# Peptides against a protein of PDB entry 4Z5W, part 3

Target 1, 305 residues: chain A of PDB entry 4Z5W
Amino acid sequence: IPDVFLELNKLWYFSAQSNLFNGEMPRSLSNSRSISLLSLRNNTLSGQIYLNCSAMTNLTSLDLASNSFSGSIPSNLPNCLRLKTINFAKIKFIAQIPESFKNFQSLTSLSFSNSSIQNISSALEILQHCQNLKTLVLTLNFQKEELPSVPSLQFKNLKVLIIASCQLRGTVPQWLSNSPSLQLLDLSWNQLSGTIPPWLGSLNSLFYLDLSNNTFIGEIPHSLTSLQSLVSKENAVEEPSPDFPFFKKKNTNAGGLQYNQPSSFPPMIDLSYNSLNGSIWPEFGDLRQLHVLNLKNNNLSGNIP

## One batch from the design tools (peptide; made by RFdiffusion4, then SolubleMPNN)

Design b1_p8_2_s3 (from b1_p8_2, 5 letters changed)
Fold by OpenDDE base, seed 5:
Structure b1_p8_2_s3 (fold): chain B 305 residues (1-305), chain A 8 residues (1-8)
Amino acid sequence: as target 1 above (305 residues)
Amino acid sequence: SFYLTTVE
């Protein structure tokens, strides 16, 4: 990428995604006063990620995903006082989340999907201080760590939590009961155990639940038949979507289905590939908004209602 | 099943 961004003093949006750009991010780009949205996703950019937050006063969205960047997560990003959305997916950091992210009050949406992030306990302890955090994606990190269940963890404004394919141990964490605005939960492809907690059915905004490919036991909580978002057409508050798309992936290198907004996901309960027993509750018939009920590959018995 | 990510 040429070092010409000083001349582009009115450049508000720069999207150069899905190209063949290599080398480092130009110094003039890292110092751009005008850029609000920056996407360099799906390139071969390398070196250390550096942004001059004192210069980049208009930066609101940053997508650097699927690049060959190296080194640490930039600890100065909280100094970018307008920065709301960060997609650092598929950047191999091999790092912990910086302690400075405790002060990241502008942050609304964060993805580190497949970024070799380590120490989930530290990550959650840091990110709980981000009072405006609504979307958190940590898929393909923390391999074989334990998902912390510390009840003091509080994500009050969290709407989207995705921590899939981490081989995480532990149980469904009780601290999620402190997230009453949760709309989407994906904890699939872990080693989570125990029972599915009944309090999940009290999350009135939860329309997408994926607990598939875990080691859950016991019955399906009857409270899941009373998920309010799946019983009634609540007016889905069109909240500002993250400035990055979501992808439904299989464990195969096949292209994922792209979803531009969490609200575009079909309402779903996926409990497949567990060790759940008992019957299918007839009261699943009350979930008039449910599009996908996936209970396959469990130990369920009785009649299909 | 599928899992969710933010990259292609």
Scores: peptide ipSAE 0.618, ipTM 0.963, DockQ to the pose 0.916
Fold by OpenDDE base, seed 3:
Order: structure tokens, then sequence, then C-alpha cells
Structure b1_p8_2_s3 (fold): chain B 305 residues (1-305), chain A 8 residues (1-8)
């Protein structure tokens, strides 16, 4: 990318995604005072990510996903006082989340999906201080780590939590009960064990639950039949979605389905590929807004209601 | 099943 952004003093949005750009980010771009939205997703950009946050006073959204950047996660990003959305998916950092992110009060949406992030305990302990954090995507990290169950962890404003395909051990963490605004939970493709906790049915905004491909045992908690968002047509408050799309990926080379907003996901309960037993509750018939109920590949018995 | 991510 040419170093010409000094002359582009009115440039508000720069999108150069899905090209063949190589080399480093131009220094003039990293010092742009005008840019609010920057997307360089799906290129071959390299070097260290550096942003001059004192110059980039208008930066609100950053998508650098699927690039060949190296080095550390830039610890100065919390100094970008308007930066809300970050997509760092598929950047091979091999790092922990910087401790400076505890001060990242502008942060609303963060993805590190498939970014070789390590130490989930430290990551969650740091990110809980981000009081405006609504969307957190940590898929394909933390390989075989234990999902922390520390009851002191608190994500009060969390709406979307995705920690899929990490081979995480442990149980569904009790600290998620402190997230009453949770709308979407994906913990699929882990090694989570124990029972599905009944308090999940108290998450009145939860319309998308994926616990598939784990090692859960016991009965389906009856409280899932009372998920208020799936019983009633509550107006899904059109909350500001993250500036990055979601992709529903299969472990096969089939293209992912793109979803631009969390609200575009069909209301779903997926408990498939576990070791759940007992019956299907007839009261699943009360979930009038449910589009997908997936209970396949379990040890369920009795009659289908 | 599927899982969710923010990149293809």
Amino acid sequence: as target 1 above (305 residues)
Amino acid sequence: SFYLTTVE
C-alpha cells in the first residue's frame, strides 16, 4: 500500500479488504487523523502492527484480520480513545492479551479468532475491566486450556460470547450468570464437561445457544424451555452490531455462511454431539420463536413429544 | 455442527 495518506486528510473510511496487498502498513496510514473506519482484512500485510493513537483521534473501527502481521499485540491500542471495534482474527500473534487492555473503555467488540492467543485466564481477567465490551470472539485459541470458572469474573454488558473450537476443558462457568444481557453464546467444539447448568434458562435475552461437540452429561435442564427470548416475540433491540461480520464455519472446506449482525442468526439451541440423557421436554413446544433445535448424537431416550 | 468466527 503506498504511503500517500497524509494528502488524504478527508479520508473517513478506507476499505481495501480481499486484495493481494503485501508489505507493512504505510506510516501515513498509521498516523491518519481523518480515518474512522479502517479495513485491510484478507491481505498479505506483514510487519508489526503499529498505530499512532495520539494522531488517529477519529479511529473507531479496525479490521486487520487474515494478514501476515507478526510481533506482539499493540499494547497502546487503549490510547485510541474512540476505538470501539477490533478484528484481529487469523493474525498469528502467539501472545497473551496485553495487561493495558484493562483500560480499554472505548472497546465494544473484539475478535481474536484463530490468532494464536494464549492464557484464557489472563485474557478474561483483563477483558472483564472493559465495561463497554458487548462482543467477544476468542474462537480457535487457548488450545486445551481450562476455561476459568472463577466466580469473580464479571462481564455485565456482554451480549455475544464466542469461544468455539479451543478444545477447552472445564464446565460452563458460573460467572456467565453475571451477564444478564447475553444474547448469543457459542462454546461449541470444546472438551467442556459436567451438566448443563439450570441458570442458563434465566438468561432472558439468550436466543442463540451452541454447546454442541462437547462432553456434557446428564439431562437437559428444564429451565431451557423457559428462555424468555424464545417464548415471546420480544423486539430484538437492534443494538449496534460490531463492524465485522460473523462466519458460521464447518470443519469441512465448505464456505462459511456470512452473517452481518448477531440478530441475523436464527434463534437456536444446539446441544448436539454430547452425552446428554433423559427425555426431550414437551415444554420445548413453548419456545414459539425457536427456529433450530438440534439434539442429535446424544443418549436421549423416551418419546419425541 | 458449525461454530462461529469473524473470518472465512
Scores: peptide ipSAE 0.606, ipTM 0.964, DockQ to the pose 0.909
Fold by OpenDDE base, seed 4:
Structure b1_p8_2_s3 (fold): chain B 305 residues (1-305), chain A 8 residues (1-8)
Amino acid sequence: as target 1 above (305 residues)
Amino acid sequence: SFYLTTVE
């Protein structure tokens, strides 16, 4: 990418995604005062990620995903006072979340999907201080770690939590009960155990639940039949989605289905590939907004209602 | 099943 962004003093949006750009991010780009949205996703960019947050005062969205960047996660990003959305997916950091992210008050949407992030306990302890954090994607990190269940963890404004395919151990964390605005939960493809907690049914905004490919036991909690977002249409507050798309991926190299907004996901309960027992509650019939009920590959018995 | 991510 040429070092010409100083001349582009009116450039507000720069998208160069899905090209063959190599080398480092040009210094003029890292110092751009005009750029609000920057996407360099799916290139071969290299070097350390550095942004001059004192210069980049208009930066609101940063997508650097699927590049060959190296080094540490930029600890100065919290100084980018307008930066809301960060997609650092598929950047091999081999790092923990910086402690400085405790101060990241502008942050609303963060993805580190497949970024070799380590220490989920530290990551969640840090990120809970991000009071405006609504979307958190940590898929394909923290391999074989334990998902912390510390009740003191609080994500007050969390709407989308995706921590899939981490081989995480532990249980469905009770601290999620402190996130009453949760709309989408994906904890699929882990090694989570125990029972599915009844308090999940109290998450009135939860319309997408994926607990598939875990080791959950016991009955399906009856409270899931009373998920208010799946009973009635009324309260899907379309909050501003993150500027990055989501991909519904199979555990195969096949292309994922792209979803531009969390609201575009079909209302779903996926509990497949667990060790759940008991019956299918007939009250699942009350979930009039439910598009997908996936209970396959469990130990369920009785009649299908 | 599927899982969600922010990259292809």
Scores: peptide ipSAE 0.605, ipTM 0.962, DockQ to the pose 0.915
Fold by OpenDDE base, seed 1:
Structure b1_p8_2_s3 (fold): chain B 305 residues (1-305), chain A 8 residues (1-8)
Amino acid sequence: as target 1 above (305 residues)
Amino acid sequence: SFYLTTVE
């Protein structure tokens, strides 16, 4: 990418997504006062990520996903006072979340999907201080770590939590009960154990639940038949989506179905590939907004209602 | 089953 962004003093949106750009980000780009949205996703960009947050006063969205960047996660990003959305997926950091992210009050949406992030306990302890954080994607990190169950963790404004394919151990953490605005939860493809907690049915905004491919035991909690978002026709107010799409994938190498907004996901309960027992509750029939109920590959018995 | 990510 040429170092010409000093001349482009009116440039508000720069998207160079899905090209063949290589080398480092030009210094003039890292110092742009005009850019609000920057997407360099799916290129071969390299070097260390550096942004001059004191210059980049209009930066609101940053997508650097699927690049060959190296080094640490930029600890100065919280100084970008308008930065709301960050996609750092498929950047091999081999790092922990910076402690400076405790101060990241502008942050609304964060993805580190498949970014070799380490220490989930530290990551969640840091990110809980981001009071405006609504979307958190941590898929394909923290390999074989334990999902912290510390009840003091609080994500009050969290709407989308995705921590899939981490081989995480532990149980469904009780601190998620402190997230009453949670709409989408994906904890699939882990090694989570214990029972599915009944308090999940108290998350009145939860319309998408994926607990599939875990080691859950016991009965399906009857409280899941009372998920208000799946009972009532109240269209969950389309909240401002993150400036990055989601992909529903079968594996790391397969193509994914693209979803531009979390609201575009079909209302779903997926509990498949566990060790759940007991019956299917007839009261799943009350979930009139439910599009997908996936209970396959469990130890369920009795009649199908 | 599937899982969610923000990249292809």
Scores: peptide ipSAE 0.616, ipTM 0.966, DockQ to the pose 0.930

Design b1_p8_2_s4 (from b1_p8_2, 4 letters changed)
Fold by OpenDDE base, seed 4:
Structure b1_p8_2_s4 (fold): chain B 305 residues (1-305), chain A 8 residues (1-8)
Amino acid sequence: as target 1 above (305 residues)
Amino acid sequence: SFFLTTVE
């Protein structure tokens, strides 16, 4: 990428995604005062990620996903006072979340999907201080760690939580009960155990639940039949979605189905590939907004209602 | 089943 962004003093949106760009980010780009949205996703860019946050005062969205960047996560990003959305998916950091992210008050959407992030306990302890954090994607990290269940963890404004394919141990964390605005939960492809907690059915905005490919036992909580978002069409306030798309994938190497917004996901309960027992509650018939009910590969018995 | 991510 040429070092010409000083001359481009009116450039507000720069998207160069899905090209063959190599080398480092040009210094003029890292110092751009005009750029609000920057996407360099799916290139071969290298070097350390550095942004001059004192210069980049208009930066609101940053997508650097699927590049060959190296080094640490930029600890100065919280100084980018307007930066809301970050996609750092598929960047091999081999790092923990910086402690400085406790101060990241502008942050609304963060993805580190498949970025070799370590220490989920520290990551969640840090990120809980991001009061405006609505979307958190941590898929394909924290391999074989334990998902912390510390009740003091609090994500008040969390709407989308995706921590899939981490081989995480533990249970469905009770601290999620402190996230009453949760709309989408994906904890699939882990080693989570115990029972599915009844309080999960108290998350009135929860329309997409994926707990598939875990080791959950016991009955399906009857409270899931009363998920308000699946009973009635509440006018899901079109809350500002992250500027990065989501992909529904079978594996890391398969093509994904793209979803531009969390609201574009079909209302779903996926509990497949667990060790759940008991009956299918007939009150699942009350979930008039439910598009997908996936209960396959469990130990369920009785009649199908 | 599937899982969600933010990259292809």
Scores: peptide ipSAE 0.629, ipTM 0.966, DockQ to the pose 0.910
Fold by OpenDDE base, seed 1:
Structure b1_p8_2_s4 (fold): chain B 305 residues (1-305), chain A 8 residues (1-8)
Amino acid sequence: as target 1 above (305 residues)
Amino acid sequence: SFFLTTVE
């Protein structure tokens, strides 16, 4: 990418995604005062990620996903006082979340999907201080770590939580009950154990639940038949979606189905590929907004209602 | 089943 952004003093949106750009991010781009949205997704950019937050005072969205950047996560990003959305998916950091992210009050949407992030306990302890955090995606990190169940963890404004395909151990964490505005939960493709907690059915905004491919035991909580968002059409407040798309993938190497907004996901309960027992509750028939119920590959018995 | 990411 040429180093010409000093001349582009009115440039508000720069998208150069899905090209063959290589080398480092231009210094003039890292110092742009005008840019609000920056997307360089799906290139071969390299070197250290550096942004001059004192210069980049208009930066609101940053998508650097699927690049060959190296080194540390930029610890100075919390100094970008208007930065709301960050997509750092498929950047191989081999790092922990910086302690400075405790101060990241502008942050609303964060993805580190498949970015070799380590220490989930530290990551969640840091990110709980981000009071405006609504979307958190941590898929394909923390390999074989334990999902912390510490009741003091609190994500008050969380709408979307995705921590899939991490081989995480532990149970469904009680601290998620402190996220009453949660709409989408994906904890699929882990090694989570124990029972599915009944308090999940108290999350009135939860329309998408994926607990598939875990080691859950016991009965399906009857409270899941009372998920209010699946019983009635609540007017989903059009909250501003993150400036990055989501992808529904079968495996790490397959292409994904793209979803531009979390609200575009079909209402779903997926509990497939566990060790759940007991009956299918007839009251699943009350979930009139449910599009997908997936209970396959369990130890369920009795009659199908 | 599937899982969710933010990159293809």
Scores: peptide ipSAE 0.642, ipTM 0.968, DockQ to the pose 0.913
Fold by OpenDDE base, seed 3:
Structure b1_p8_2_s4 (fold): chain B 305 residues (1-305), chain A 8 residues (1-8)
Amino acid sequence: as target 1 above (305 residues)
Amino acid sequence: SFFLTTVE
């Protein structure tokens, strides 16, 4: 990418995604005073990610996903006082989240999906201080770590939590009960164990639940038949979605179905590929907004209601 | 099943 962004003093949106750009990010781009949205996703850009946050006073959205950047996660990003959305998916950092992210009050949406992030305990302890954090995607990190169950963890404004395909151990953490605005939970493709907790049915905004491909045991909590978002036609307030799309994937090598907003997901309960037993509750018939109920490959018995 | 991510 040429170093010409100093002349582009009115540039508000720069999207150069899905090209063959190589080399480093231009220094003039890292110092742009005008740019609000920057997307360089799916290129071969390299070097250290550096942004001059004192110059980039208009930066609100950053998508650098699927590039060959190296080195540390930029610890100065919290100094970008308007930066709301960050997609750093598929950047091989091999790092922990910086302690400076405790101060990242502008942050609303963060993805580190498949970014070789380590230490999930430190990551969640840091990110809980981001009071405006609504979307958190940590898929394909933390390989075989334990999902922390520390009751003091609190994500009050969290709406979307995706921590899939991490081989995480532990149980569904009680601290998620402190997220009453949670709309989407994906903990699929882990090694989570124990029972599915009844308090999940108290998350009145939860319309998409994926606990598939784990080691859950016991009965399906009857409280899941009372998920208010799936009983009533409450207009899910279209909150401002993250400026990055989601992809529903079967594996890392397959193409994904693109979803531009969390609200575009069909209302779903997926408990498939576990060791759940007991019957299917007939009260699942009360979930009039449910589009997908997936209970396949469990130890369920009795009649189908 | 599937899982969610933010990149293809």
Scores: peptide ipSAE 0.632, ipTM 0.966, DockQ to the pose 0.909
Fold by OpenDDE base, seed 2:
Structure b1_p8_2_s4 (fold): chain B 305 residues (1-305), chain A 8 residues (1-8)
Amino acid sequence: as target 1 above (305 residues)
Amino acid sequence: SFFLTTVE
């Protein structure tokens, strides 16, 4: 990418995604005063990520996903006072989330999906201080770590939580009960154990639940048959989605189905590939908004209602 | 089943 962004003093949106750009990010781009949205996703850019947050006063969205960047996560990003959305997926950091992210009050949407992030406990302890955090994606990190269940963790404004394919141990964390606005939960493809907690059915905005490919035991909580978002069509106010798409993937190497907004996901309960027992509750018939109920590959018995 | 990511 040429170092010509000083001349582009009115540049508000720069999208150069899905190209063959290599080398470092231009210094003039890292100092752009005008840029609000920067997307360089799906390139071969390299070097350390550096942004001059004192210069980049208009930066609101940053998508650097699927690049060959190296080094540490930029600890100065919280100084970008308007920065709301960050996609750092598929950047091999091999790092922990910086402690400075405790101060990241502008942050609304964060993805580190497949970024070799380590220490999930520290990550969640830091990110709980982000008062405006609504979307958190941590898929394909924290390999074989334990998902912390510390009840003091609090994500008050969390709407989308995705921590899939981490081989995480532990249980469904009680601290998620402190996220009453949660709409989408994906904890699939882990080694989570115990029972599915009944309080999940109290998450009135939860329309997408994926707990598939875990080691959950016991009965399906009857409270899942009373998920309000699946009983009644709420007028979901189209909230501002992240400036990055989501991809529903079968594996790391497969193509994904793209979803531009979390609201575009079909309402779903996926509990497949567990060790759940007991019956299918007839009251799943009350979930008039449910598009997908996936209970396959469990130990369920009795009649199909 | 599937899982969700933010990159293809």
Scores: peptide ipSAE 0.643, ipTM 0.968, DockQ to the pose 0.914

Design b1_p8_3_s1 (from b1_p8_3, 4 letters changed)
Fold by OpenDDE base, seed 1:
Structure b1_p8_3_s1 (fold): chain B 305 residues (1-305), chain A 8 residues (1-8)
Amino acid sequence: as target 1 above (305 residues)
Amino acid sequence: SKPTNLIT
């Protein structure tokens, strides 16, 4: 990418995604006063990520995902006072989340999906201070760590939490009960154990629940049959989606389906590939907005209602 | 494009 962004003093949106760009980010781009939205996703860019937050006063969205960047996560990003959305998916940092992210009040959406992030306890302890954080994607990190269950953790404004495919140990953390605005929860493909907690059914905005491919035991909580977002249409609050897409893999060999918004996900309860027992509650019939109920590969018994 | 922000 040429170093000409000083001359482009009116440039507010730069999208160069899905090209063949290599080398480092141009210094003039890292100092652009005009750019609000920057997307360099799905290139071969390399080097250290550096942004001059004192210069980049208009920066609101940053998508650097699927590049060959190296080194540390930029600790100065909280100084980008308007920066709301960060997509760092598929950047191999091999790092912890910087302590400076405690001060990241502008942050609304963060993805580190498949970014070799370490120390989930520190990550959640830091990110809970981001009062405006609505979307958090941490999939494919924290290899075989324990999901912290510390009740003091609070994500009051959290709408979307995805921590899939981490092989995380532990239980469904009680601190999620402090996230009453949660709409989408994916904790699939972990080593989570214990029972599914009944308080999940109190999350009135929860329309998408994936707990599949864990080691959960016991009965399906009857409270899941009373999820208000799945009973009534009117509670589907279209919230501002993150500026980055989500990808669901249908099959191991198929290209993932792209979802541009969390609201584009079908209303779903997936509890498949666990060790759940007991019956399927007939009151799942009350979930008139439910598109997908997946209970396969459990120890369920009785009649299908 | 390589899928980013994987949900499984």
Scores: peptide ipSAE 0.144, ipTM 0.849, DockQ to the pose 0.919
Fold by OpenDDE base, seed 2:
Structure b1_p8_3_s1 (fold): chain B 305 residues (1-305), chain A 8 residues (1-8)
Amino acid sequence: as target 1 above (305 residues)
Amino acid sequence: SKPTNLIT
């Protein structure tokens, strides 16, 4: 990428996604006063990620995902006072979340999917201070760590939480009961244990629940048959979606289906591949908005309603 | 299902 962004003093949007760009990010780009949306996703860019936040005063969205960047997570990103969306998926940091992210008040959407992030306890303790954080994607990190259940953790504005494929131990964390705006929860492909907590059915905005491929035991909480977002067509206020798409892999070798918004996910309860017992509640018939109920590969018994 | 990933 040429170092010509000083001359481009009116450039608001720069997208160079899915090219063959190599080398470092141009210094003039890291100092651009005009750029609001920057996407360099799916290239071969390398070196340290550096942004001059004092210069980049208009930066609102940053997508650097699927590049060969190295080194630390940029600790100065909270100084980018308008930066809302960050996609750092597939960048191999081998790092913890910087403590400076406690001050990241502009942050609304963050992805570190498959970024070799370590220490989930520290990550959640830091990110709970991000008062505007609505979307958090931490899939394929924290390998074999324990999911913290500390009740003091508070994500008051959290709408989308995805922490899948981490081999995490522990239980469904009680601190999620403090997230009344939660719409999408994916904790699939972990080693989570215990019972599914009844308070999950009190999350009135929760339309997508994936707890599949864990070690949950006991009965399905009857309160899941009362999930308000799945009973009634509430006009889900279309709140601003993250600027990065979500991808669901159906098969190992298939390209993932792209979902541009959380609302594009089919309403779903997936409890498959656990050790759940008891009956299927007939009151699942009240979930008129439910598109997918997946209870396969459990110890369920009785009649199918 | 496979986990929801950002397939960047």
Scores: peptide ipSAE 0.339, ipTM 0.890, DockQ to the pose 0.222
Fold by OpenDDE base, seed 5:
Structure b1_p8_3_s1 (fold): chain B 305 residues (1-305), chain A 8 residues (1-8)
Amino acid sequence: as target 1 above (305 residues)
Amino acid sequence: SKPTNLIT
């Protein structure tokens, strides 16, 4: 990428995603006063990520995902006072989240999907201080760590939590009950155990629940038949989605389905590939908005209602 | 596009 961004003093949006760019980010780009949205996703960019936050006063969105960047997570990003969305998916940091992210009040959406992030306890302890954090994607990190269940953790404004494919141990964490605005929860492809907690049915905005491919036992909580978002068509105010897409893989050989907004996910309960027992509750018939009920590969018995 | 933010 040429070092010409000083001349581009009116450049508000720069998207160069899905090209073949290599080398480092040019210094003039890291000092751009005009850029609000920066996307360099899916290139071969390298070196350390550095942004001069004192210069980049208009930066609101940063998408550097699927590049060959190295080094630490930039600890100065909280100094970018307007920065709301960060997509660092598939950047192999091999790092912990910086302590400076406790001060990241502008942050609304963060993805570290498949970024070799370590220490989930530290990550959640830091990120709980991000009062505006609505979307958190931590998929494919924290391999074989324990999901902290500390009740003091508080994500009051959290709407989307995705921590899939981490081989995480532990239980469904009680601190999620402190997130009443939660709309999408994916904890799939872990080693989570215990029972599915009944308080999940009290999350009135929860329309997408994926607990598949875990080691959950016991009955399906009857409270899931009363999930308000799946009973009634709430006028979900379309809140501003993250500036990064979500991808769900249906099959190992298929390209992942792209979802541009959390609202584009089908209303779903996926409890498949667990050790759940008991019956299917007839009251699942009350979930008039439910598109997908996946209970396959469990120990369920009785009649199908 | 390569999937970046994977939901499994």
Scores: peptide ipSAE 0.067, ipTM 0.810, DockQ to the pose 0.892
Fold by OpenDDE base, seed 3:
Structure b1_p8_3_s1 (fold): chain B 305 residues (1-305), chain A 8 residues (1-8)
Amino acid sequence: as target 1 above (305 residues)
Amino acid sequence: SKPTNLIT
C-alpha cells in the first residue's frame, strides 16, 4: 500500500479488504487524522502493528484480521480515545493481552479469534476493566489452559462471549452470572466439565447458547426451559453491532455462514456431544422462539416429549 | 456432523 495518506485529509473510510497487499502498513495511514474506519482484512500485510493514537483522533474501527502482522499487541491502543471495535482475528501474536487494556474505556468489541493469545486468566482480569465491552471473541486461543472461575471477574455489559475451540479445562464460570445482558454464549469445542449450572436459565437475554463438544455431565438444567428471550419475542432493540462479521463454519464443503450482526444468529440451544443424562424436559415446548435445539450425542433417555 | 463453532 503506497504511503500517500497524508494528502487524503478527508479520508473517513478506507477499506482494502480481500486484496493481495503485502509489506507494512503505510506510516501516513498510521498517522491519519481523518480516518474513522480502517479495514485491511484478508491481505498479506506484515511487520509490527503501530498506530499513532495521538494523531488518529477519529479512529473508531480497526480491522486488521487475516494478515501476517508480527510482534506484540500494540499496548498504546487504549490511547485511541474513540476506538470502539478491534478485529485482530487470525493475526499470530503469540502474546498476552497488554496490561494497558485495563484503561481501554472506548472498547466495545474485540476479536482475537485464532490469534495465538496466551494466558486466559490475565486476559479476562485485564478485559473486565473495559466497562463498555459488549462483544468479546477469543476463539482458537489459550490452548489447553483452564478457564478461570474467579468469582470477582465481572463483565457487566457483556452481550456476546465466544471462547470456542480452545481445549479449555474447568467448569462454566460462575462470574458469567454477573453478565445479565448476555445474549450469545459460545463455549463449544472445549474440555469443560461438571454440570451445566442452573443460573444460565436466569440470563433473560440469552437467545444463543452453544456448549457443544465438551465433557458436561448430569441432567440438562430445567431452568433452560425458562429462558425468557426464547419464551417471548422481546423487541430487543438491535444494539450497535461490532463492525466485524461473525463466521459459522459448517462441517459441509458449503462455505461458512457470515453473520453481520449477533441478531442474525438463529435462536439456539446446542448441548450436543457431551455426556448429559436424564430426560428431555417437555417444557422445552415453551421456548416458542427457539429455532435450533441440538441435544445429539449425549446419554439422554426416556421419551421424546 | 460435528457441531460448528463461531469464528470471526
Scores: peptide ipSAE 0.063, ipTM 0.826, DockQ to the pose 0.176

